# Peptides against a protein of PDB entry 2KNC, part 61

Target 1, 74 residues: chain A of PDB entry 2KNC
Amino acid sequence: KGPDILVVLLSVMGAILLIGLAALLIWKLLITIHDRKEFAKFEEERARAKWDTANNPLYKEATSTFTNITYRGT

## One batch from the design tools (peptide; made by RFdiffusion4, then SolubleMPNN)

Design b2_p23_8_s3 (from b2_p23_8, 17 letters changed)
Fold by OpenDDE base, seed 1:
Parts: structure tokens; C-alpha cells; sequence
Structure b2_p23_8_s3 (fold): chain B 74 residues (1-74), chain A 23 residues (1-23)
């Protein structure tokens, strides 16, 4: 029995919609993976720069702790 | 998960279409 033309048309339309949706999801997934990898590299480079600064004996922190010896916190 | 389910659904629809075209 030849395929029901309505069933064929609906199945083809459904397949096209799913292919389009799958392509958009793959594209979004690839971008999301790319952005996460780039962000992870940026945070790694920032962490390395912080370690290199901390290991530099010439680096003076901008923050100074002042201890007021006259302050008796009662 | 969702992408895998959609790919599975696509594969099942393509199989069903091929079966329907073979009748």
C-alpha cells in the first residue's frame, strides 16, 4: 500500500523542524563550550599573574596594616 | 540529555519514514 501522503508530509515537516532545532542546539552548545574554555583560560592566566606577582620580592602590596598600640578595645 | 533525546527522536522519525516509504 503506498504511503499515506498526509503521513509522509507530516513526517517530513517534523524531520525538517527537528533538524533545524538540532542544528541550533549544536551551534549553541559549541558556543557555550568555546566560551567556557576561553573563560577558564582567562581565569588560569589571571591566577598565574597573581602567583607571579606574589612571588616577586620587589612587589609591595598597596595595603598597609596599621596597629594602634594605644587602642585598648574594652 | 535534551540534544541526545532530539537526535534519537530524529533517528526514529527517519527510520519510520524509511519504513513507510518501503510499503
Amino acid sequence: as target 1 above (74 residues)
Amino acid sequence: DLLALLLQLLLELLKALLELLQE
Scores: peptide ipSAE 0.059, ipTM 0.647, DockQ to the pose 0.060
Fold by OpenDDE base, seed 5:
Structure b2_p23_8_s3 (fold): chain B 74 residues (1-74), chain A 23 residues (1-23)
Amino acid sequence: as target 1 above (74 residues)
Amino acid sequence: DLLALLLQLLLELLKALLELLQE
C-alpha cells in the first residue's frame, strides 16, 4: 500500500497552507511587538515634552481660566 | 482576537493533515 498519489498531493497542499498560516501568525506577532515598543516610546517622548514645557518660562498656556466673580458655587 | 482565530484554524488544519496521513 504505497501512499496514494492523492494522499501525497493533499498532504503537500495542507503543508503549504500550514506554513503560510504560520508565517502570517509570526508576522502579526512581530508587528504587535513592534507597535507596542513604538507606542511606549511615543508616550515616553510625549511625557518628556510635557515636562520640558512645564519648565519653559516662555510657555503660554493655550487655556485661559477666568474666575467668574458672580458665580455662587452651590 | 484574530490571532486566536488564526491559531485555531492552524490547529484544525494540522489535525486534518494528520488524519490524511493516517489513511
Scores: peptide ipSAE 0.058, ipTM 0.646, DockQ to the pose 0.040
Fold by OpenDDE base, seed 2:
Formats: C-alpha cells, structure tokens, sequence
Structure b2_p23_8_s3 (fold): chain B 74 residues (1-74), chain A 23 residues (1-23)
C-alpha cells in the first residue's frame, strides 16, 4: 500500500505548521532573553548613575526640607 | 503563559502528526 496521498498531504501540512510554530517559539525565546539582559543592564547603569551622583561633592539634592518654624500644630 | 500554551500546542500537533503516521 503506497502512502495514501491524503496522509502525505496532511503530514506535510502538519510539518509546515510545526516548523512555523518552532520558529515562533525560538524567536520569542530569543527576544525574552534579550529583553531580560537589556533590562538587567539598564538597572545596573541606573544603580551606577545613582552611586556616582551620591559621590559628587557638587551635587545638591533638589529637595530641601525646610522645617516650617511657623507651623504651630493645632 | 503564552510560551507554555505554544509549547503545549506544539506537543499536541506533534502527537497528532505521529498518530497520523502510524495509521
């Protein structure tokens, strides 16, 4: 019995769908790994920038807390 | 979640293809 032409056609269609899905999974995996590495790098650069700013003797915090001497809490 | 669903779909399609080849 030669393979039924229908079985061959359905197997080829199934194989194309599997290859397409595998390619999408690999692509999604690569993007997810890339995005996690980029985010980790961004958080590291942000942490370094904060540290460098804290060590700058010319850095004045934009937020000055003034004690309101006139605030009589009633 | 989406990756897990796609992996499950891939496994189901692989099983269906193997069943079709065993008939």
Amino acid sequence: as target 1 above (74 residues)
Amino acid sequence: DLLALLLQLLLELLKALLELLQE
Scores: peptide ipSAE 0.056, ipTM 0.642, DockQ to the pose 0.040
Fold by OpenDDE base, seed 4:
Structure b2_p23_8_s3 (fold): chain B 74 residues (1-74), chain A 23 residues (1-23)
Amino acid sequence: as target 1 above (74 residues)
Amino acid sequence: DLLALLLQLLLELLKALLELLQE
């Protein structure tokens, strides 16, 4: 009994569909990992840029700490 | 989990195809 040509065709079609779906899942996983690494890098660069901005002498802290020169701590 | 299940299904279909081609 030769393999039923219909069964072979359906199995090949099923295999192609699963390969295509696997490739899409791998692609989505790679993008998700890339995006998470890029977001982590952007948050680190943004944290560094906030540190550079905090050290920028043009950023007056909105909190003017008035050092009260007359505070004799008892 | 979903990727592992898909890979298992792919391996099962490839095995079934090889069995059908060997008959």
Scores: peptide ipSAE 0.058, ipTM 0.647, DockQ to the pose 0.066

Design b2_p23_8_s4 (from b2_p23_8, 17 letters changed)
Fold by OpenDDE base, seed 3:
Structure b2_p23_8_s4 (fold): chain B 74 residues (1-74), chain A 23 residues (1-23)
Amino acid sequence: as target 1 above (74 residues)
Amino acid sequence: SLLAQLLLLLLQQLEALLELLES
């Protein structure tokens, strides 16, 4: 059954708007995925840099942990 | 994600419109 001409016109107009909106959302999604991948790569590189520093025989940590022997935690 | 839900909703609306045109 062929739909009424009014239904066809409104559906076409709605489809055009939805396609435009979908294209914008897809574009935003692609950018978001790209940015998350780049951020994940950055965090991986940062983690590697930390490990490389830890394995450097010339590296001396600036932070030292001291145990307070007088602290008896209640 | 909210974006994924919106995309899915848009696809469902497009499919519904296509089905309406085919009837």
Scores: peptide ipSAE 0.067, ipTM 0.647, DockQ to the pose 0.045; fails the geometry check
Fold by OpenDDE base, seed 1:
Structure b2_p23_8_s4 (fold): chain B 74 residues (1-74), chain A 23 residues (1-23)
Amino acid sequence: as target 1 above (74 residues)
Amino acid sequence: SLLAQLLLLLLQQLEALLELLES
């Protein structure tokens, strides 16, 4: 005999729901991977910017040294 | 993973549907 219409409809609905859930999980996965790659690129650019600052001839170190000429020691 | 389990479950549902349609 032919398939039970109710069984077919419920199976189709179940399949559609699972496809939807799978699509959401895939979407979340793709976004997560994309965000991680973008963040990695951002951190790399930040690291390069710090390096470029260090090599900038106009860069002045924040640390300064002072010599106390009046200190004679003991 | 949950995704892998969902995909396997989907495949099982599709196979079951095909078997029902062929009966």
Scores: peptide ipSAE 0.062, ipTM 0.643, DockQ to the pose 0.062
Fold by OpenDDE base, seed 5:
Structure b2_p23_8_s4 (fold): chain B 74 residues (1-74), chain A 23 residues (1-23)
Amino acid sequence: as target 1 above (74 residues)
Amino acid sequence: SLLAQLLLLLLQQLEALLELLES
């Protein structure tokens, strides 16, 4: 004898919920992988920008070093 | 790892439901 109609209905409802949850987890996983790849590209671009700035002859440092002639160091 | 464990748990529940439908 097959399962009762109520058992079938409840099992189908449960299956739909579980499939939905699984889909959400897969979706989150895919987004996480995507975000990590994008973040890696961002860090690479940032590193490249720093490198280019260091070798740019037109770059002028915002920080200036001043020698205090009155400091005797002793 | 946690997501993988949850996914496996969900798959096990789906298998259990399928067995109930086949019984």
Scores: peptide ipSAE 0.059, ipTM 0.636, DockQ to the pose 0.047
Fold by OpenDDE base, seed 4:
Structure b2_p23_8_s4 (fold): chain B 74 residues (1-74), chain A 23 residues (1-23)
Amino acid sequence: as target 1 above (74 residues)
Amino acid sequence: SLLAQLLLLLLQQLEALLELLES
């Protein structure tokens, strides 16, 4: 005998919903992996830029020592 | 993982649907 029509309809609906949910989860997973890789590269580049800035002479602390020319040590 | 469980559930539903259509 053929299956109950209600069972068929509910099974089809359930399958469609699960396919949709699975597709959304796969999509979210792909985006998350992509974003994490891009973010990691961004943080690496940012860290590199920070180090380059720290080593740049233009950003080194300017210090000068002033000697009092009128001071003669005794 | 949640995704793996949902994928397994999907496969189970597809198999059940296939058997239902063949009966």
Scores: peptide ipSAE 0.059, ipTM 0.635, DockQ to the pose 0.066

## One batch from the design tools (peptide; made by RFdiffusion4, then SolubleMPNN)

Design b2_p24_1_s2 (from b2_p24_1, 15 letters changed)
Fold by OpenDDE base, seed 2:
Formats: sequence, structure tokens, C-alpha cells
Structure b2_p24_1_s2 (fold): chain B 74 residues (1-74), chain A 24 residues (1-24)
Amino acid sequence: as target 1 above (74 residues)
Amino acid sequence: DELLRLALSLLALALLLALELILS
């Protein structure tokens, strides 16, 4: 008996769905790996830029702390 | 990670269903 046409059609449909799902998974995996590497690089570059700025003798901290001598702490 | 696990579980299920359809 030749293969049941319904079984063949369902198997082809299933195969297409599997290929589509596999392609989406591969695509998502590649993006996720790329994004993690790019983010890690970005954080490293930000860290280096912060260290370079801290060693600049012309750098003035944006935050100044002043002791309020008139503050009566209860 | 959860979406990946879910997708892998769906892939495994679809492979099992395809095998059952071929072997039946």
C-alpha cells in the first residue's frame, strides 16, 4: 500500500513547522549571544572611560559635599 | 532562558509527534 496521502501531508506540514521553529531558535540564539557580547564590551568601555577620567588632573567631580554647620541634629 | 527551554520542549514534542505519525 502506498503511503497514505494524509500521513504524507501531515508529515510535510510537521517538517515545515519544525524547520521554522528551528530557524527562529537559531536566530534568537545568535541575537542573544551577540547582544550579551556587545553589552559586555559596552560596560568594559564605560569602565575604562571612567578610570581615564578619574586620572585627569583637570577633572572636577560633579558632586560636591558640604557640611551644613547650621544643621542642628536633634 | 525560559523561552529557549519552552521552544526546545516544543521542538522535542513536535519531533515525537512526527515520529509517531511515521511509525503508525
Scores: peptide ipSAE 0.043, ipTM 0.615, DockQ to the pose 0.032
Fold by OpenDDE base, seed 1:
Structure b2_p24_1_s2 (fold): chain B 74 residues (1-74), chain A 24 residues (1-24)
Amino acid sequence: as target 1 above (74 residues)
Amino acid sequence: DELLRLALSLLALALLLALELILS
């Protein structure tokens, strides 16, 4: 007995949906891997920038402490 | 990883079932 046309149609629809879902999962996986690699590069660049700042003899601290000798705490 | 493996297993199963239904 040939397959019922409804069974064939539903099987094709189901297969398309599952292929679509699989494609979305692959897409999400690729994005996740990409984002992790980009974040790792960003952290490496940030670590290098911190090292470069620490080793730069021209770096001056952006903050300085001034003692106001005229301040009498009331 | 587990979700992906599960999805791939379900996809494979669905393709096998569809093939069996078409060939029956």
Scores: peptide ipSAE 0.054, ipTM 0.623, DockQ to the pose 0.046
Fold by OpenDDE base, seed 5:
Structure b2_p24_1_s2 (fold): chain B 74 residues (1-74), chain A 24 residues (1-24)
Amino acid sequence: as target 1 above (74 residues)
Amino acid sequence: DELLRLALSLLALALLLALELILS
């Protein structure tokens, strides 16, 4: 008995869906790896910027501390 | 990670169903 046409059609449809899903999973995996590398680079650049700021004699803090002369500390 | 696990489980299920259709 030759291959049932319905079985062939359903198998082809199933194969297309599986290939599509596999491609999406691979794509998501690649993006996730890429994003983690980019985030790691961003955190390294941020850490470097803080280090450079700490050693820069021209750095002026954006925040100032004021002594409240009316605070009695009781 | 949860979405990946779900997608892998759906892929496995689809493979099993395709095998059953071919073997029937």
Scores: peptide ipSAE 0.045, ipTM 0.617, DockQ to the pose 0.032
Fold by OpenDDE base, seed 3:
Structure b2_p24_1_s2 (fold): chain B 74 residues (1-74), chain A 24 residues (1-24)
Amino acid sequence: as target 1 above (74 residues)
Amino acid sequence: DELLRLALSLLALALLLALELILS
C-alpha cells in the first residue's frame, strides 16, 4: 500500500523534531564530556599543587592538628 | 547521565516506530 499522506506528513514532522532533539542531545553530550575532562585536569593540577607545596622548604602549614587528651572516643 | 540515557532510548524507540509506520 502506498504510504498515506497523513503517515508521510506525521513522519516528516516527527523526523524534524527527532533531528532537533538529537542535535541538542549531541551538543549537551559534547559539553558534558568537555567539562568532565576540564574538571579532571583541574583536580590533577590541584593534586600536583598540593604535592609541590608540601615539598617547598619555605612553606609553613597554616593548619595544625591538636590531640584532645580529654576525648576518649567512647 | 541517567536522564541522557533515557532521552536516547526514547529517541531510538521513536525512530523505530517512525520506520515501521513508513514501511507498513
Scores: peptide ipSAE 0.052, ipTM 0.614, DockQ to the pose 0.031

Design b2_p24_1_s3 (from b2_p24_1, 17 letters changed)
Fold by OpenDDE base, seed 5:
Structure b2_p24_1_s3 (fold): chain B 74 residues (1-74), chain A 24 residues (1-24)
Amino acid sequence: as target 1 above (74 residues)
Amino acid sequence: DALLELLLSLLALALLLGLELLLS
């Protein structure tokens, strides 16, 4: 006697929900992979900048240490 | 990660409910 119209409607609603959830999972997965790749590049660039600074003979540290000659450690 | 776990749990629940509707 054909499928019940309610069963058809509920099955369509369920299918839409499943497709929506699947799309969100795929989207999140793609973003997560993208962000990990971008973060890895950022850390590589940061590491390179540190190496370039260490090898630059013109680099002067902004922080200077002052030795207090009057401090006798007592 | 928490959002992924939530979405996976909701997907699993939706699959179970859909299966119940098809088998009923």
Scores: peptide ipSAE 0.044, ipTM 0.630, DockQ to the pose 0.032
Fold by OpenDDE base, seed 4:
Structure b2_p24_1_s3 (fold): chain B 74 residues (1-74), chain A 24 residues (1-24)
Amino acid sequence: as target 1 above (74 residues)
Amino acid sequence: DALLELLLSLLALALLLGLELLLS
């Protein structure tokens, strides 16, 4: 018996849906991997920027030390 | 992610339905 036209149509529709879902999964996977790598890089750059800020001669520490010249240690 | 789990579940369901249509 020749192929049932309904079976052929449903199989084509199913194949298109599967290709669409596969494409969406691949797309989401690529974005997720990209975003995680970019975020990890950004956090590393922020960590480095904190070190660079600590070594920046323009950075003023929030804490100031005052030498009390009148302090006689016991 | 909930969306990834949903997409994987839909993909699995579509594969099962497609297999049933081909084997029937």
Scores: peptide ipSAE 0.045, ipTM 0.632, DockQ to the pose 0.031
Fold by OpenDDE base, seed 1:
Structure b2_p24_1_s3 (fold): chain B 74 residues (1-74), chain A 24 residues (1-24)
Amino acid sequence: as target 1 above (74 residues)
Amino acid sequence: DALLELLLSLLALALLLGLELLLS
Protein backbone atom coordinates (compact mmCIF):
# COMPACT_ATOMS: atom_id res chain seq x y z
CA LYS B 1 0.00 0.00 0.00
CA GLY B 2 1.29 3.48 -0.83
CA PRO B 3 2.04 5.83 2.03
CA ASP B 4 -1.09 7.13 3.73
CA ILE B 5 -1.50 10.82 3.00
CA LEU B 6 -2.21 11.42 6.70
CA VAL B 7 1.09 9.79 7.67
CA VAL B 8 2.91 11.97 5.13
CA LEU B 9 1.22 15.15 6.38
CA LEU B 10 1.86 14.31 10.03
CA SER B 11 5.49 13.43 9.27
CA VAL B 12 6.00 16.76 7.48
CA MET B 13 4.36 18.65 10.35
CA GLY B 14 6.46 16.71 12.85
CA ALA B 15 9.64 17.44 10.90
CA ILE B 16 8.83 21.18 10.83
CA LEU B 17 8.19 21.14 14.58
CA LEU B 18 11.46 19.27 15.20
CA ILE B 19 13.41 21.77 13.08
CA GLY B 20 11.75 24.66 14.92
CA LEU B 21 12.50 23.11 18.29
CA ALA B 22 16.11 22.40 17.30
CA ALA B 23 16.48 26.02 16.16
CA LEU B 24 15.14 27.23 19.53
CA LEU B 25 17.60 24.98 21.38
CA ILE B 26 20.51 26.24 19.27
CA TRP B 27 19.35 29.84 19.74
CA LYS B 28 19.10 29.44 23.51
CA LEU B 29 22.47 27.68 23.65
CA LEU B 30 24.15 30.48 21.67
CA ILE B 31 22.60 33.16 23.88
CA THR B 32 23.62 31.31 27.04
CA ILE B 33 27.20 30.91 25.82
CA HIS B 34 27.31 34.55 24.69
CA ASP B 35 25.96 35.85 28.01
CA ARG B 36 28.41 33.72 30.01
CA LYS B 37 31.34 34.99 27.92
CA GLU B 38 30.19 38.59 28.23
CA PHE B 39 29.72 38.22 31.99
CA ALA B 40 33.15 36.60 32.35
CA LYS B 41 34.68 39.48 30.38
CA PHE B 42 32.84 42.02 32.54
CA GLU B 43 34.08 40.36 35.75
CA GLU B 44 37.64 40.29 34.37
CA GLU B 45 37.45 43.99 33.48
CA ARG B 46 36.05 44.74 36.94
CA ALA B 47 38.85 42.76 38.56
CA ARG B 48 41.45 44.63 36.45
CA ALA B 49 39.89 47.98 37.35
CA LYS B 50 40.15 47.05 41.04
CA TRP B 51 43.81 46.06 40.64
CA ASP B 52 44.59 49.22 38.64
CA THR B 53 43.00 51.31 41.40
CA ALA B 54 45.03 49.51 44.04
CA ASN B 55 48.24 50.06 42.09
CA ASN B 56 47.55 53.73 41.34
CA PRO B 57 49.76 55.80 43.70
CA LEU B 58 47.45 58.80 43.16
CA TYR B 59 44.40 56.91 44.45
CA LYS B 60 43.23 58.06 47.85
CA GLU B 61 40.42 56.28 49.61
CA ALA B 62 37.25 58.30 49.21
CA THR B 63 36.05 57.10 52.61
CA SER B 64 37.63 58.71 55.65
CA THR B 65 36.77 57.88 59.24
CA PHE B 66 36.69 60.79 61.67
CA THR B 67 36.44 60.27 65.41
CA ASN B 68 34.63 63.11 67.13
CA ILE B 69 36.42 63.36 70.48
CA THR B 70 33.90 65.94 71.75
CA TYR B 71 30.85 63.67 71.34
CA ARG B 72 29.68 62.62 74.82
CA GLY B 73 26.62 60.65 73.70
CA THR B 74 24.01 62.50 75.74
CA ASP A 1 17.39 26.10 32.83
CA ALA A 2 13.68 25.35 33.18
CA LEU A 3 13.10 26.48 29.58
CA LEU A 4 15.94 24.25 28.36
CA GLU A 5 14.50 21.26 30.21
CA LEU A 6 11.09 22.01 28.74
CA LEU A 7 12.52 22.24 25.22
CA LEU A 8 14.46 19.00 25.69
CA SER A 9 11.36 17.23 27.00
CA LEU A 10 9.33 18.48 24.02
CA LEU A 11 12.11 17.34 21.67
CA ALA A 12 12.16 13.88 23.24
CA LEU A 13 8.37 13.65 23.01
CA ALA A 14 8.38 14.78 19.37
CA LEU A 15 11.08 12.21 18.51
CA LEU A 16 9.08 9.43 20.19
CA LEU A 17 5.88 10.45 18.39
CA GLY A 18 7.75 10.65 15.08
CA LEU A 19 9.24 7.20 15.64
CA GLU A 20 5.78 5.79 16.40
CA LEU A 21 4.44 7.33 13.18
CA LEU A 22 7.33 5.87 11.14
CA LEU A 23 6.87 2.40 12.66
CA SER A 24 3.07 2.39 12.16
Scores: peptide ipSAE 0.046, ipTM 0.629, DockQ to the pose 0.034
Fold by OpenDDE base, seed 3:
Structure b2_p24_1_s3 (fold): chain B 74 residues (1-74), chain A 24 residues (1-24)
Amino acid sequence: as target 1 above (74 residues)
Amino acid sequence: DALLELLLSLLALALLLGLELLLS
């Protein structure tokens, strides 16, 4: 029995839709991976900049921590 | 992401429907 022409046509249409959807998924996945890598790099650079600032002898902290010696936390 | 989950659910549904059409 030859293939049902209706099944062939529907399978081709379905395959085209699946290829289109797969292309969108691949595109979104690539962007998501790229953005996560770039964000991870940004957070690493930010962490390094914080350490560099802490080691800068010209940096004076704007905030000072004072220990209240009279505060006995009961 | 919610959009990725939606797209994956649509892909799974399309694969199931295609399989049903091929096996019918």
Scores: peptide ipSAE 0.046, ipTM 0.630, DockQ to the pose 0.028

Design b2_p24_1_s4 (from b2_p24_1, 17 letters changed)
Fold by OpenDDE base, seed 1:
Structure b2_p24_1_s4 (fold): chain B 74 residues (1-74), chain A 24 residues (1-24)
Amino acid sequence: as target 1 above (74 residues)
Amino acid sequence: DSLLELLLSLLGLTLLLALQLILS
């Protein structure tokens, strides 16, 4: 028997669907890897900015201590 | 993650269907 035209058509359609799904998976994988790398870079820059703030001579600590000279205690 | 699982399930299903068509 010659090739069944129906089998050929269905195999071609199936192959196209498989390629499409594979492309979507690759695309999603690439985006996910890209986003994770960008987020990691952002977190590193944020961490550096926090440390650079500590070394900034213009940085004033938010926490201040006050001595209450009027407190006599009990 | 759910979309990835869905796509993988569809990929698996289409592979099984393609194999059945080839083996028939």
Scores: peptide ipSAE 0.055, ipTM 0.645, DockQ to the pose 0.033
Fold by OpenDDE base, seed 3:
Structure b2_p24_1_s4 (fold): chain B 74 residues (1-74), chain A 24 residues (1-24)
Amino acid sequence: as target 1 above (74 residues)
Amino acid sequence: DSLLELLLSLLGLTLLLALQLILS
């Protein structure tokens, strides 16, 4: 049996839509991976900057932790 | 995130429709 012309036309239309959708998915995936890598790099640089600040002999922490000796946590 | 879910849903739907057209 020769292919039904309607099936062929609908399959071609479906294939075009699938290719377009796949291209959008690939594009979004690439951007998402890129952004996550850049964000991970930024967080790593931020973590390093915090460590460098902690090791700076001229740095005095603005925040001090005080232990309340009268607080008996029940 | 919602856009990706929408695109994946559309992809799944189009694949199901294509499969039905081939099997019919």
Scores: peptide ipSAE 0.056, ipTM 0.643, DockQ to the pose 0.028
Fold by OpenDDE base, seed 2:
Structure b2_p24_1_s4 (fold): chain B 74 residues (1-74), chain A 24 residues (1-24)
Amino acid sequence: as target 1 above (74 residues)
Amino acid sequence: DSLLELLLSLLGLTLLLALQLILS
């Protein structure tokens, strides 16, 4: 018996869907690996910048705490 | 992560359907 044309068509459609899904998975995997590496590098660079700033004798903290002298506690 | 899980579920489903078509 020759192959059922319907079975052939459905199998081809299924194969196309599988290839499409596989391509999307590979693409997402590559992006995810790339993004994680880039984020790790970014956090490392931020950490280094913080250490370098802390060792700078000209570093002045941006945060200033002022005591409100006019605050009368109850 | 949710998208990956969805894609894996769809991949599994399509594989099962393909197997059913071959075995039928």
Scores: peptide ipSAE 0.054, ipTM 0.644, DockQ to the pose 0.033
Fold by OpenDDE base, seed 5:
Structure b2_p24_1_s4 (fold): chain B 74 residues (1-74), chain A 24 residues (1-24)
Amino acid sequence: as target 1 above (74 residues)
Amino acid sequence: DSLLELLLSLLGLTLLLALQLILS
């Protein structure tokens, strides 16, 4: 008795689904690794920009402190 | 993360189905 043609067809369909899902998992893994590397670079650039701003003599703080002369602290 | 879990669950299910088809 040769292999049942239905078993062959179903096995081929199953194999296609497995390959498709495996490809999606690999793709998702690669994107996740890529995104983490890009995010790490972004955080490094943001940290560097903060340090450069702190040492920039042209930086004027957006926040100003006012001394309330009428506040007696009691 | 939820998508990865879903894909892994579907992969596991398809593997089980393939094994059942081979053993039947």
Scores: peptide ipSAE 0.054, ipTM 0.647, DockQ to the pose 0.031

Design b2_p24_3_s1 (from b2_p24_3, 16 letters changed)
Fold by OpenDDE base, seed 2:
Structure b2_p24_3_s1 (fold): chain B 74 residues (1-74), chain A 24 residues (1-24)
Amino acid sequence: as target 1 above (74 residues)
Amino acid sequence: DLLLLLLLLLGLLLGLLLALLLAE
C-alpha cells in the first residue's frame, strides 16, 4: 500500500513547524548567551572604572553625608 | 531540555516519514 499522501503531507507540515520552532529557540539561546556575556563584561568594566576613579587624588565623592541635627529620632 | 525534546520529536518525525516512504 503506497504511503497515505495525507499522512505524508501532515508529517512534512509538522516537520517544518518543528524546524521553525527549533530555529527560533536556537536564535533566542544564542542571543541570551551573547547578552549575558556582554552584560558580565559591562559590569566588569564598571567595576574597574570605579576602582580607577577611587585612586584619583582629585576625585571628590558625589555623595556627601550630612548629619541632620534637626532630626529628632523618636 | 525543550531543545533536546524538540530535536527528539524532529528525529522521530523524520524517522516516521522515512519508515512510511520505505513501507511501500
Scores: peptide ipSAE 0.055, ipTM 0.669, DockQ to the pose 0.052
Fold by OpenDDE base, seed 1:
Formats: structure tokens, sequence, C-alpha cells
Structure b2_p24_3_s1 (fold): chain B 74 residues (1-74), chain A 24 residues (1-24)
């Protein structure tokens, strides 16, 4: 018997579907890994910018200490 | 993009299944 044409067609179709599904999963995985790496880099740059602001001589601390001159500690 | 590719793949799968059902 020659190769069963139905078995060949179903095997080719199944292979195309599995390759297509695998390619979609790999593509989604690559994007997800890329986006997480880019986001991690962005959060690191944001953290550095916050530290650089703290070392800026023009940075005014948001906390103002008021010394009450009328407070005689008991 | 991914959704469009998934819809295209699903459309291709349905087209292949219909072609097989019409070839009998």
Amino acid sequence: as target 1 above (74 residues)
Amino acid sequence: DLLLLLLLLLGLLLGLLLALLLAE
C-alpha cells in the first residue's frame, strides 16, 4: 500500500498547527520577557533619578522642621 | 498583533478542515 493520503494530509495539517501554536507561544514569551526587562530597567532608572534628586544641592527637603521658641520643655 | 495572528491561524485551520471535509 502506498502512503495513506489521509494520514499524510492529517499529519501535515497537525504539524502546521503545532508549529503555528509553538511560534505564537515563543513570540508571546519573548515579548513578555522583553517587556519585563524594559520595565525593570525603567524602575532602576527611576530609582537612580530619585537618588540623584536627593544629592542635588537645589533639592529642598519636603519636611520642614519648625522650632517652637516658646516651647519651654518641662 | 498577537490576536490578529491567532485569528488568522484559526481561519487557516477552519479553511483546511473545510477543504478536507469537501475532498471526501
Scores: peptide ipSAE 0.040, ipTM 0.637, DockQ to the pose 0.031
Fold by OpenDDE base, seed 4:
Structure b2_p24_3_s1 (fold): chain B 74 residues (1-74), chain A 24 residues (1-24)
Amino acid sequence: as target 1 above (74 residues)
Amino acid sequence: DLLLLLLLLLGLLLGLLLALLLAE
């Protein structure tokens, strides 16, 4: 009995759809991994810039706490 | 390059599976 022509046609159509979906999933996965690695580098550079600012002897804290010794609470 | 090679290999494997299915 030759292969059922309908089974062959449906199998070809299904295979094409599965290949297309697999290619899209692989592409999306690669982009997502790339973007996560780039974002992780960006957050590392941002963290380093924050630490470098904290260790910069020229950094003046914007907030100065003054103890007013002359404040006699009325 | 590697992705295109993988897709070509996958297409060849599927073409072979179809040829085997048509030979039954």
Scores: peptide ipSAE 0.046, ipTM 0.658, DockQ to the pose 0.043
Fold by OpenDDE base, seed 3:
Structure b2_p24_3_s1 (fold): chain B 74 residues (1-74), chain A 24 residues (1-24)
Amino acid sequence: as target 1 above (74 residues)
Amino acid sequence: DLLLLLLLLLGLLLGLLLALLLAE
């Protein structure tokens, strides 16, 4: 029995769709890994900039802690 | 970017499907 032409056509179409979907998933995965590495680098640079600012003797903190004298902790 | 890539891939798949249907 020769290959059923309909089964061959549907299998080729299904294979093309699966290859296309796999390529999109690989591409999305590569971008997601790249973006996470870049974001991790950005957060590391931001952390370093915060530490460098904290070590600057000319830096005045924009946040002041005020003791609320009316706060009686129960 | 991802949406454009998805539309291009969909267009390619539809083009391939049409080419197969016209090759019969």
Scores: peptide ipSAE 0.040, ipTM 0.636, DockQ to the pose 0.032

Design b2_p24_3_s2 (from b2_p24_3, 17 letters changed)
Fold by OpenDDE base, seed 5:
Structure b2_p24_3_s2 (fold): chain B 74 residues (1-74), chain A 24 residues (1-24)
Amino acid sequence: as target 1 above (74 residues)
Amino acid sequence: DLLLLSLLLLGLLLGLLLALLESL
C-alpha cells in the first residue's frame, strides 16, 4: 500500500513552508550582518568628521558663549 | 537558535519526504 497521496501532498506543502521560513531567516541574518557593518562605517566616518572639524584652525563655532563678568550669582 | 531549529526541522522534513518518495 503506497503512502496516501494526501500525506505526500501535505509533506510537500510543509517542506515548501519550512524552506521559505529558512530562506527568510538566512536573508534576515545576512541583512543584519550587513547593516551592522555599514552602521560601524557610518559611526567611524562621523567620528572622523568631528576630529577633522576640531583640528581645523579655520573652523569658527557658530555659537559663542559669553561669560557675563558682571553676573554675581546671589 | 531559531535558524538552527529551522534547519533541523527542514532536514527532518526533507528526510521524511525522501522516505515517502521511496515508498511510492
Scores: peptide ipSAE 0.050, ipTM 0.658, DockQ to the pose 0.054
Fold by OpenDDE base, seed 4:
Structure b2_p24_3_s2 (fold): chain B 74 residues (1-74), chain A 24 residues (1-24)
Amino acid sequence: as target 1 above (74 residues)
Amino acid sequence: DLLLLSLLLLGLLLGLLLALLESL
């Protein structure tokens, strides 16, 4: 029984649409995993930079607290 | 979620391919 040409054509069209959709989802998944890994790496590097700053005896805080001895609080 | 959806689509694609092969 030769394949019903209509069934073959509709099946091929459906397969192409599903392959295209699957490829887009795989692509989006790969990007999402990449972005999450990159973000995690950046947060780790930022955490390390804070630790390195805290452990660096040459780090001078940009904020100096000056006690104004002349400040009479009202 | 996206992985599960990709697996579902892959399963559907394989099902359609098998149905096509049975129709030959």
Scores: peptide ipSAE 0.049, ipTM 0.649, DockQ to the pose 0.058
Fold by OpenDDE base, seed 2:
Structure b2_p24_3_s2 (fold): chain B 74 residues (1-74), chain A 24 residues (1-24)
Amino acid sequence: as target 1 above (74 residues)
Amino acid sequence: DLLLLSLLLLGLLLGLLLALLESL
């Protein structure tokens, strides 16, 4: 007995919807993995740039801590 | 999560296609 035409139509529609959803999920997954790799690289480069700045003998920290000698906390 | 969901949807799709091919 050939499949009921209605069962075939509904199953094809279901298959198309599942393909569409799977494609969207794969696309989102690829973007998410890409963005995480790029972010990890950016954080590594930022960490390296901070090390290079800290090791520069010409780098004077913009923050100077002045101890107020006259501050006796009462 | 998304990988597992994508694999589940792919498995359901393959199962539906096999059931259709068996019904023809």
Scores: peptide ipSAE 0.048, ipTM 0.645, DockQ to the pose 0.056
Fold by OpenDDE base, seed 1:
Structure b2_p24_3_s2 (fold): chain B 74 residues (1-74), chain A 24 residues (1-24)
Amino acid sequence: as target 1 above (74 residues)
Amino acid sequence: DLLLLSLLLLGLLLGLLLALLESL
């Protein structure tokens, strides 16, 4: 029995839909991996910039300690 | 999740291709 033309057509349509869906999933996976790698680099650069700021001789600590000279700890 | 779904779709595509080949 030659291949039922209907079975061949439905199989080709199903194959095209599955390839399209697989391509979209691969694309989404690649973007998600890319974005995670870019975000990890950004957080590393931000961490380095924070450390470089701490080593900057112009950096003043935001915490100022005021010694109250009038505080007699009895 | 997406990798597993892509593998499932690839398996389904291969199964469909084999079914088509068996119909020839």
Scores: peptide ipSAE 0.049, ipTM 0.650, DockQ to the pose 0.054

